# Ledger of designs, part 55: peptides against a protein of PDB entry 4Y8H

Target 1, 222 residues: chain A of PDB entry 4Y8H
Amino acid sequence: TTIVGVKFNNGVVIAADTRSTQGPIVADKNCAKLHRISPKIWCAGAGTAADTEAVTQLIGSNIELHSLYTSREPRVVSALQMLKQHLFKYQGHIGAYLIVAGVDPTGSHLFSIHAHGSTDVGYYLSLGSGSLAAMAVLESHWKQDLTKEEAIKLASDAIQAGIWNDLGSGSNVDVCVMEIGKDAEYLRNYLTPNVREEKQKSYKFPRGTTAVLKESIVNICD

## One batch from the design tools (peptide; made by RFdiffusion4, then SolubleMPNN)

Design b2_p20_4_s3 (from b2_p20_4, 17 letters changed)
Fold by OpenDDE base, seed 2:
Structure b2_p20_4_s3 (fold): chain B 222 residues (1-222), chain A 20 residues (1-20)
Amino acid sequence: as target 1 above (222 residues)
Amino acid sequence: SEEELRKLLEEEKERRSILV
């Protein structure tokens, strides 16, 4: 997996690749690694697929309840706190590594969470097996005061670095843009750089292509 | 050994788990 987050002047973007693996096997070529916690708070997940989905759904549900109870829009720091406390409780046994981002009444936010419950903050972050490939791009091209378009490009380029250089990453780029004062923009398959060309030949041969050289009927009954 | 069993179980878990 390669997941990234990048802050820009008026919001935050997260992006992910779309490969899932099962040992040496590609389990899914086009899985979704971006999860909605709330309408304006999204996360990208690396680690165990089931754990990333389940924990984000659980916290998403609790954030909705909290929002209703408080009559307030959800805050990214609330989601962060709930996630980290839950993960810490299970001492890393819930294999979820998350980049959590969003916009709320306090502004735009970008955090990362590790399975043991530690958290980081930054203007740009990467996680997953492709994180080093992504970080090489981020470190080379990140600047302050990015525009939305520059941030989307930077995030997408960072994910592509994972797609090309990390065995655990592949296929497509998914993006979610969270801009202050706007709805979240979820861009499923924003880039599809691995579309296979049309097959040039068929493996279906006409009958009789292989000559029968010998035939024998064996009775297996005594 | 218990250590060998643990290793085998971890390898099996890793092999069976879908990772993202």
Scores: peptide ipSAE 0.436, ipTM 0.791, DockQ to the pose 0.410; fails the geometry check
Fold by OpenDDE base, seed 3:
Structure b2_p20_4_s3 (fold): chain B 222 residues (1-222), chain A 20 residues (1-20)
Amino acid sequence: as target 1 above (222 residues)
Amino acid sequence: SEEELRKLLEEEKERRSILV
């Protein structure tokens, strides 16, 4: 997995690749790693697919209840705190590594969470097996005061570095843009750089292509 | 050993789980 987050002048963007794996096998070529916690709070997940999905849904549900109870829009730091406390309770046994981002009445935010419940903050972040490939791009091209378009490009370029250089990453780029004063913009398959060309030959031969040359029935019971 | 078994179980868990 390669997941990234990048802050820009008026918001935050997160992006992810779309490969899932089971050991050496590609399990899904086009999985979704971006999860909605609330309308304006999204996360990208790395680690165990079931854990990333389940923990984000659980916290998303509790954030909705909390929002209703408080009569307030949910805050990214509330989601962060709930996630980290939950993950810490399970001592890293829930294999969720998350980049959490969003906009709320206090502004735009970008955080990361590790499975043991530690949290980080930054203007740009990467996680997953492709994180070093992504970080090489981020460190080379990140600057202060990015525009929305520059941040989307930087995030997508960083994900592509993971797609091309990390075995755990592949296929497509998903993006979610959270800009202050706007609805979140979820861009599923923002880039699809790995569309396979049509195969020149088919190995699906007609039935009967291999002729039966001989048949024998042997009774093995006396 | 328990540690070896734990390591084997973790490796097997990693192989069987879908990772993202």
Scores: peptide ipSAE 0.438, ipTM 0.790, DockQ to the pose 0.403; fails the geometry check
Fold by OpenDDE base, seed 1:
Structure b2_p20_4_s3 (fold): chain B 222 residues (1-222), chain A 20 residues (1-20)
Amino acid sequence: as target 1 above (222 residues)
Amino acid sequence: SEEELRKLLEEEKERRSILV
């Protein structure tokens, strides 16, 4: 997996590749690694697929209840705190590594969470097996005061670095843009750089195309 | 050893789990 987050002047972008693996096998070529916690709070997940999905759904549900109870829009820091406390409780046995990002009444936020419950903050972050490939791009091209378009480009280039260089990453780029004062923009398959060309020939032949040339019956019972 | 068994179990867990 390659997941990234990039802050820009008026919001935050997260992006992910779309490969899932089972050991050396590609399990899914086009899985979704971007999860909605709330309408304006999204996360990208690396690690165990089931754990990333389940923990984000659980916290998403609790954030909705909390929002209703408090009559307040959900905050990214609330989601961060709930996630880290849950992950810490399970001492890293929940294999979820998350980039959590969003916009709320306090502004735009970008955080990362590790499976043991540690958290980081930054203007740009990467996680997953492709994180070093992504970080090489981020460190080379990140600047202050990015525009929305520059941040999307930077995030997508960082994911592509994972796609091309990391065995655990592949296929497509998914993007979610969270801009202050706007709805979240989920861009499923924003880039599809690995579409296979149409096969030149069909290898489906009519039944009976292969003639029987010889037949022999061997009795194997004594 | 117990440590080798733990390692084997973790490797098997990783191999069986779908990772993203």
Scores: peptide ipSAE 0.439, ipTM 0.792, DockQ to the pose 0.381; fails the geometry check
Fold by OpenDDE base, seed 5:
Structure b2_p20_4_s3 (fold): chain B 222 residues (1-222), chain A 20 residues (1-20)
Amino acid sequence: as target 1 above (222 residues)
Amino acid sequence: SEEELRKLLEEEKERRSILV
């Protein structure tokens, strides 16, 4: 997996690749690694697929209840705290590594969470097996006061670095843009750089390609 | 040993898990 988050002048973007693996096997070529916690709070997940999905759904449900109880829009820091405390309780046995981002009444936010419950804050972040490939791009091209378009490009370029250089990453780029004062923009398959070409050959041979050398009908019943 | 069993179980868990 390669997942990234990038803050820009009026919000935050997260992006992910779309490969899942099972040992040496590509399990899914086009999995979704971007999860909605709330309408304006999204996360990207790396680690165990089931754990990333389950933990984000659990916290998403609790965030909705909390929002209703408090009569307030969900806050990214609330999701962060709930995720952190949950993951810490399970001492890293829940294999969820998350980049959590969003917009709320307090502004735009970008955080990362590790499976043991540690958290980081930054203007740009990467996680997953492709994180070093992504970070090489981020460190080379990140600047302050990015525009939305620059941030989307930077995030997608960083994911592509993972797609091309990390065995655990591949296929497509998914993006979610969370801009202050707007709805979240989920861009499923924003880039599809690995569309397979038409197969050059057919391996379906016509009937009769292999000659029948002998045929015999044997009655085995009395 | 318990430690050896633990290692084998972790390896099997990793092999079976779908990772993203």
Scores: peptide ipSAE 0.432, ipTM 0.787, DockQ to the pose 0.397; fails the geometry check

Design b2_p20_4_s4 (from b2_p20_4, 18 letters changed)
Fold by OpenDDE base, seed 2:
Structure b2_p20_4_s4 (fold): chain B 222 residues (1-222), chain A 20 residues (1-20)
Amino acid sequence: as target 1 above (222 residues)
Amino acid sequence: EEEARRRAAAEEAARRSILV
């Protein structure tokens, strides 16, 4: 997996690749690694697919209940705190590595969470097996005061570095843009750089293509 | 032996788990 987050002048973008694996096997070519915690708070997940999905759904449910109880829009720091406390309780046995991002009444936020419950903050972040390939692009091209378009490009270029260089990453780029004062823009398959061409040959041959060299009938009844 | 069995079980579990 390659997942990234990038802050820009008026919000935050997250992006992910779409490969899932089972050892050396590609399990899914086009899985979704971007999860909605709330309408304006999304995360990208790396690690165990079931754990990333289940933990984000659980915290998403608890954030909705908390929002209703407090009569307030959900905050990214509340999601961060709930996620880290849950992951810490399970001592890294829940294999979720998350980039959590969003917009709330306090502004735009970008965090990372590791399976043991540690958290980081930054203007740009990468996680997963492709994180070093992504970080090489981020470190080379990140600047302050990015526009929305520059941040989407930077995030998608960083994911592509994972797609091309990491065995655990591949296929497509998914993007989610969270801008202050707007709805979240989920761009499923924003880039599809691995579309296979039409197969030049069929394995379906006409009947009789294989010559019969010899036939024999053997009686197996005594 | 038990540590080797735990490692083998963890490797098999990791191989069976869908990773992202």
Scores: peptide ipSAE 0.415, ipTM 0.778, DockQ to the pose 0.393; fails the geometry check
Fold by OpenDDE base, seed 3:
Structure b2_p20_4_s4 (fold): chain B 222 residues (1-222), chain A 20 residues (1-20)
Amino acid sequence: as target 1 above (222 residues)
Amino acid sequence: EEEARRRAAAEEAARRSILV
């Protein structure tokens, strides 16, 4: 997995690749790693697919209840705290590594969370097996005061570095843009750079291409 | 033996888990 988050002048963007794996096997070529916690708070998940999805759904549900109870729009720091406390309670046994981002009445926020419940803050972040490939791009091209378009490009370029260089990453780029004063823009398959060309030949031979050379009936019951 | 079996089962379970 390669997941990234990038702050820009008026918001935050998160992006992810779309490969899931099962050991050496590609399980899904086009999985979704961007999860909605609330309308304006999204996360990208790395680690165990079930844990990333389940923990984000659980916190999303509790954030909705908290929002209703408080009559307030959900805050990214509230989601961060709830995720942190939950993950810490399970001592890293819930294999969720998250980039949490969003906009709320206090502004735009970008955080990371590790499975043991540690959290970081940054203007740009990467997690997953492709994180070093992504970080090489981020460190090379990140600047302050990014535009929305520059941040989307930087995030997508960083994900592509994971797609091309990390075995755990691949296929497509998903993006979610959270701009202050706007709805979240979820861009599923924003880039699809790995569309396979048409095969030059069909390897589906006609039935009967392999001749039967010999048949025998063996009784295996005495 | 039992810890080695639990570790092997955990490694096998980890290999069977879908990772993102």
Scores: peptide ipSAE 0.417, ipTM 0.782, DockQ to the pose 0.435; fails the geometry check
Fold by OpenDDE base, seed 1:
Structure b2_p20_4_s4 (fold): chain B 222 residues (1-222), chain A 20 residues (1-20)
Amino acid sequence: as target 1 above (222 residues)
Amino acid sequence: EEEARRRAAAEEAARRSILV
């Protein structure tokens, strides 16, 4: 997996590749690694697929209840705190590694969370097996005061570095853009750089194409 | 031996788990 987050002047973008694996096997070529916690709070997940999905759904449900109880829009720091406390409780046995990002009444936020419940803050972050490939692009091209378009490009270029160089990453780029004062923009398959060309030939032969040249009956009972 | 068994079980679990 390659997942990234990039802050820009008026919000945050997260991006992910779309490969899932089972050891050396590609399990899914076009899985979704971007999860909605709330309308304006999204996360990218690496690690165990079931754990990343289940933990983000659980915290998403509890964030909705908290929002209703407080009569307030959900905050990214509330999701961060709930996620880290849950993961810490399970001592890293929940294999979820998350980039959590969003916009709320306090502004735009970008965090990472590890399975043991540690958390980091940054203007750009990468996680997963492709994180070093992504970070090489981020460190080379990140600047202050990125535009939305520059941040989407930087995030997608960083994911592509994972797609091309990491065995655990592949296929497509998914993007989610969270801009202050706007709805979240989920761009499923924003880039599809691995579309196979159309097969030049059909290998569906007519029935009877292979002629029977010889038949023989062999008795195998004495 | 027990640590090798735990590693083997963790590697087998990792091979069976869908990773993203």
Scores: peptide ipSAE 0.420, ipTM 0.782, DockQ to the pose 0.381; fails the geometry check
Fold by OpenDDE base, seed 5:
Structure b2_p20_4_s4 (fold): chain B 222 residues (1-222), chain A 20 residues (1-20)
Amino acid sequence: as target 1 above (222 residues)
Amino acid sequence: EEEARRRAAAEEAARRSILV
């Protein structure tokens, strides 16, 4: 997996690749690694697919209840704290590594969470097996005061570095843009750089290509 | 023996888990 988050002048973007694996096998070529915690709070997940999905749904449900109880829009720091405390309770046995991002009444936020419940803050972050490939792009091209378009480009270029160089990453780029004062923009398959051409050959031969050398009908009833 | 069995079970579980 390669997941990234990038802050820009008026919000935050997260992006992910779309490969899932089972050891050496590509399980899914076009999985979704961007999860909605709330309408304006999204995360990208790396690690165990079931754990990333389940933990984000659990916290998403509890954030909705908390929002209703407090009569307030959900805050990214509330989601961060709930995720952190949950993951810490399970001592890293829940294999969720998350980039959590969003917009709320306090502004735009970008955080990372590790399976043991540690948390980081930054203007740009990467996680997953492709994180070093992504970080090489981020460190080379990140600047302060990024525009929305520059941040989407930087995030997508960083994911592509994972797609091309990390065995655990591949296929497509998914993006979610969370801008202050706007709805979240989920861009499923924003880039599809790995569309396979039509196979030039087929292993489906015409009937009769293999000659029948002998046929025998045996009655198995006495 | 029990620790080796736990390691083998963890490796098998990791190989069977879908990773993202």
Scores: peptide ipSAE 0.410, ipTM 0.777, DockQ to the pose 0.406; fails the geometry check

Design b2_p20_5_s1 (from b2_p20_5, 16 letters changed)
Fold by OpenDDE base, seed 3:
Structure b2_p20_5_s1 (fold): chain B 222 residues (1-222), chain A 20 residues (1-20)
Amino acid sequence: as target 1 above (222 residues)
Amino acid sequence: SAEEQRRLEEQRRIIERELA
């Protein structure tokens, strides 16, 4: 997995690859690793897909209830606190690493949470098995006062670095843009770099090649 | 830059204050 977050002048972008693996096997080529906590607060998850999904859904439900009760827009720090407390309660037994980002009345925010509940803050972050490759791109190209378009490009380039250099990362790039004063923009499959153009050339497999008659991909991220 | 570090530290303080 490769997940990243990038702050820009008027908001925050998060991005993720879409590969799910079970050992050496690609289990899903189009796994969704970006999760909505609230309309303007999203997270990217690394680690066990089931754990990240379950945790984010639980916190999302609680934040929704809290928002309804208080009649206030949820704050990113509230989501962060709830996630932190939940992960800490399980003392690292939940295999979830998260980048949490969003916009609220106090501005734009970008945080990370480790499995044991520790948190970090930054203008750019990366997590997952491809995080080193992604961070190399981020450190090289991040600057202050990025535009929305520059931030999307930087985030997507960082994810692609993870895809190319990490076996646990691959397939497509998902992006979510959270800009102050706007609705969140979820860009599912923003990039699909591995879509092989149907080579018009009928590769006639040499005589003796067993034709794969049927391939079924079971989505393990559901 | 030193200015970026100061802004980061200020944001960390705000966050720590809100998380406390």
Scores: peptide ipSAE 0.019, ipTM 0.561, DockQ to the pose 0.036
Fold by OpenDDE base, seed 2:
Structure b2_p20_5_s1 (fold): chain B 222 residues (1-222), chain A 20 residues (1-20)
Amino acid sequence: as target 1 above (222 residues)
Amino acid sequence: SAEEQRRLEEQRRIIERELA
């Protein structure tokens, strides 16, 4: 799995790959990993798909009830708190890691939640088995005052990096855009990269040489 | 950048206050 979040000047974008694996087996090529908590609050889930879906549905229901009771638009921080408490209660027994993002009357927000209930904040985030590859792209290309289009591209490029570099990630790219003052835009299968598995040509290496399968240069900009 | 880190720390503090 590769999931990412990217803040831009007027909102936040989250994206995910669509591959679901069970061990070495691709169980689903078009798994939805983006979940709606509320109309303007969405999350991306890593880990067990069933766990992420169940947790987000539960919190979504609670947020809806709370919103109705208070007559207020739901806040991302409220969703974050509920998710955090729920995940912490189970002390990692729920195999769910989440990127939570949205817009509310206080602005745009992007958070991550780990299975043990810890939270993080950032302008860009990545989680999942492909998160390192995704983060390399994000760190290299993220800048302040991104446009919506630049943020979508950056998020998509980051997911693609995960797809290319992680066997646990693959297939399509889903995107959800949450812009202040607008409805959320859920873009299912925004990209359908036909990753032609280029058959790694069996390079016959001379006896005594180790094949370098992949070289990635990560520029750690200080 | 140092400025980005400061902004992130400030946002973290705001969130921690709201979650408290």
Scores: peptide ipSAE 0.016, ipTM 0.449, DockQ to the pose 0.055
Fold by OpenDDE base, seed 1:
Structure b2_p20_5_s1 (fold): chain B 222 residues (1-222), chain A 20 residues (1-20)
Amino acid sequence: as target 1 above (222 residues)
Amino acid sequence: SAEEQRRLEEQRRIIERELA
């Protein structure tokens, strides 16, 4: 899996590959890894597909109820906190790694959550087995005050880097754009590259980074 | 619950402080 988030001047974009793997086997070439929490708050999921979907649905329902009760638009930070508390409660038994992004009355936001409930914040983020390849692209090309189009391109290029360099990532690129004052734009299969994966490059991980050596996403159909 | 709401608001304040 390769998932990324990129902030731009007036919003945030998230993107993901669509490959699902079980060990060395590609189980699904068109797995959806972008999930809607609320109309303007989305997440990208890595780890166990069933866990990411279940968690995001639960939090989405709670956020909706909270929004109705308070008569306020949901905030990304609220979703982040609920997700963090839920993941922490299960002490890593829920195999969900998330990039959470969105727009709310306070602005645009981009966060990540690890399976044990730790959180991070940044202008650009990557998670998954292809995250190092993606991060190399992000670090090389990210700049302040990106336009919407530049951010979409950067996110897509980062996902493609993951696809080309990670066997756990592949197939298509999904994108979701959340711009302040606009509806979220979900771009399913924004890119459909037919690229053969290159041999996995050895990446040195920065100190303190947990290496994701292998990611298996199994879509459990209900 | 009202308690969950208070906890959410408190955590939101903490996160907003960390982001500032």
Scores: peptide ipSAE 0.016, ipTM 0.390, DockQ to the pose 0.033
Fold by OpenDDE base, seed 4:
Structure b2_p20_5_s1 (fold): chain B 222 residues (1-222), chain A 20 residues (1-20)
Amino acid sequence: as target 1 above (222 residues)
Amino acid sequence: SAEEQRRLEEQRRIIERELA
């Protein structure tokens, strides 16, 4: 897995590869690793798929309830806190590594959470087996005040580095853009180097995949 | 950069305060 997050001038982008592996076998070439916690808070998951899904669904439900109770848009830090507490409670027994990102009334945010509950903050982050390759790209090309387009490109390039340099990463690139004042833009299969465009529309989501509010398919290779 | 690190540290402090 390769997952990345990149802040830009007006928001945050997260991206992930779509390879799912079982040992040396590619089990799924189009696994969704981007998950919606709330309409404007998304996460990218690495580690055990079941753990990632379970955690994100639980927190998503609780965040929704919290939002309803407070009559306020959910905050990324609230999601972060809940995720952190949950993961910390299990002391690494949950094999979930997350990049959590989003926009809220306080601005745009980008965090990471490790399986044992530790958290990091940054302008760019990478996790997963391909994270070193991704980070090399991020470190080389990140700059302050990125545009949305530059951030998407940078995130995509970083994921591609993971795909090319890590056996655990591959297939397509998914992107989610969370821009201040806009709806989240989930770009499923933003890059599909090895998948026919028709298959993008017909792929089956894993059971338990979070609902997508807005999906856009962008073919960059044309 | 040093400036980036300072900004990140400030953000971390804000987050830690909010999460406390």
Scores: peptide ipSAE 0.017, ipTM 0.445, DockQ to the pose 0.034; fails the geometry check

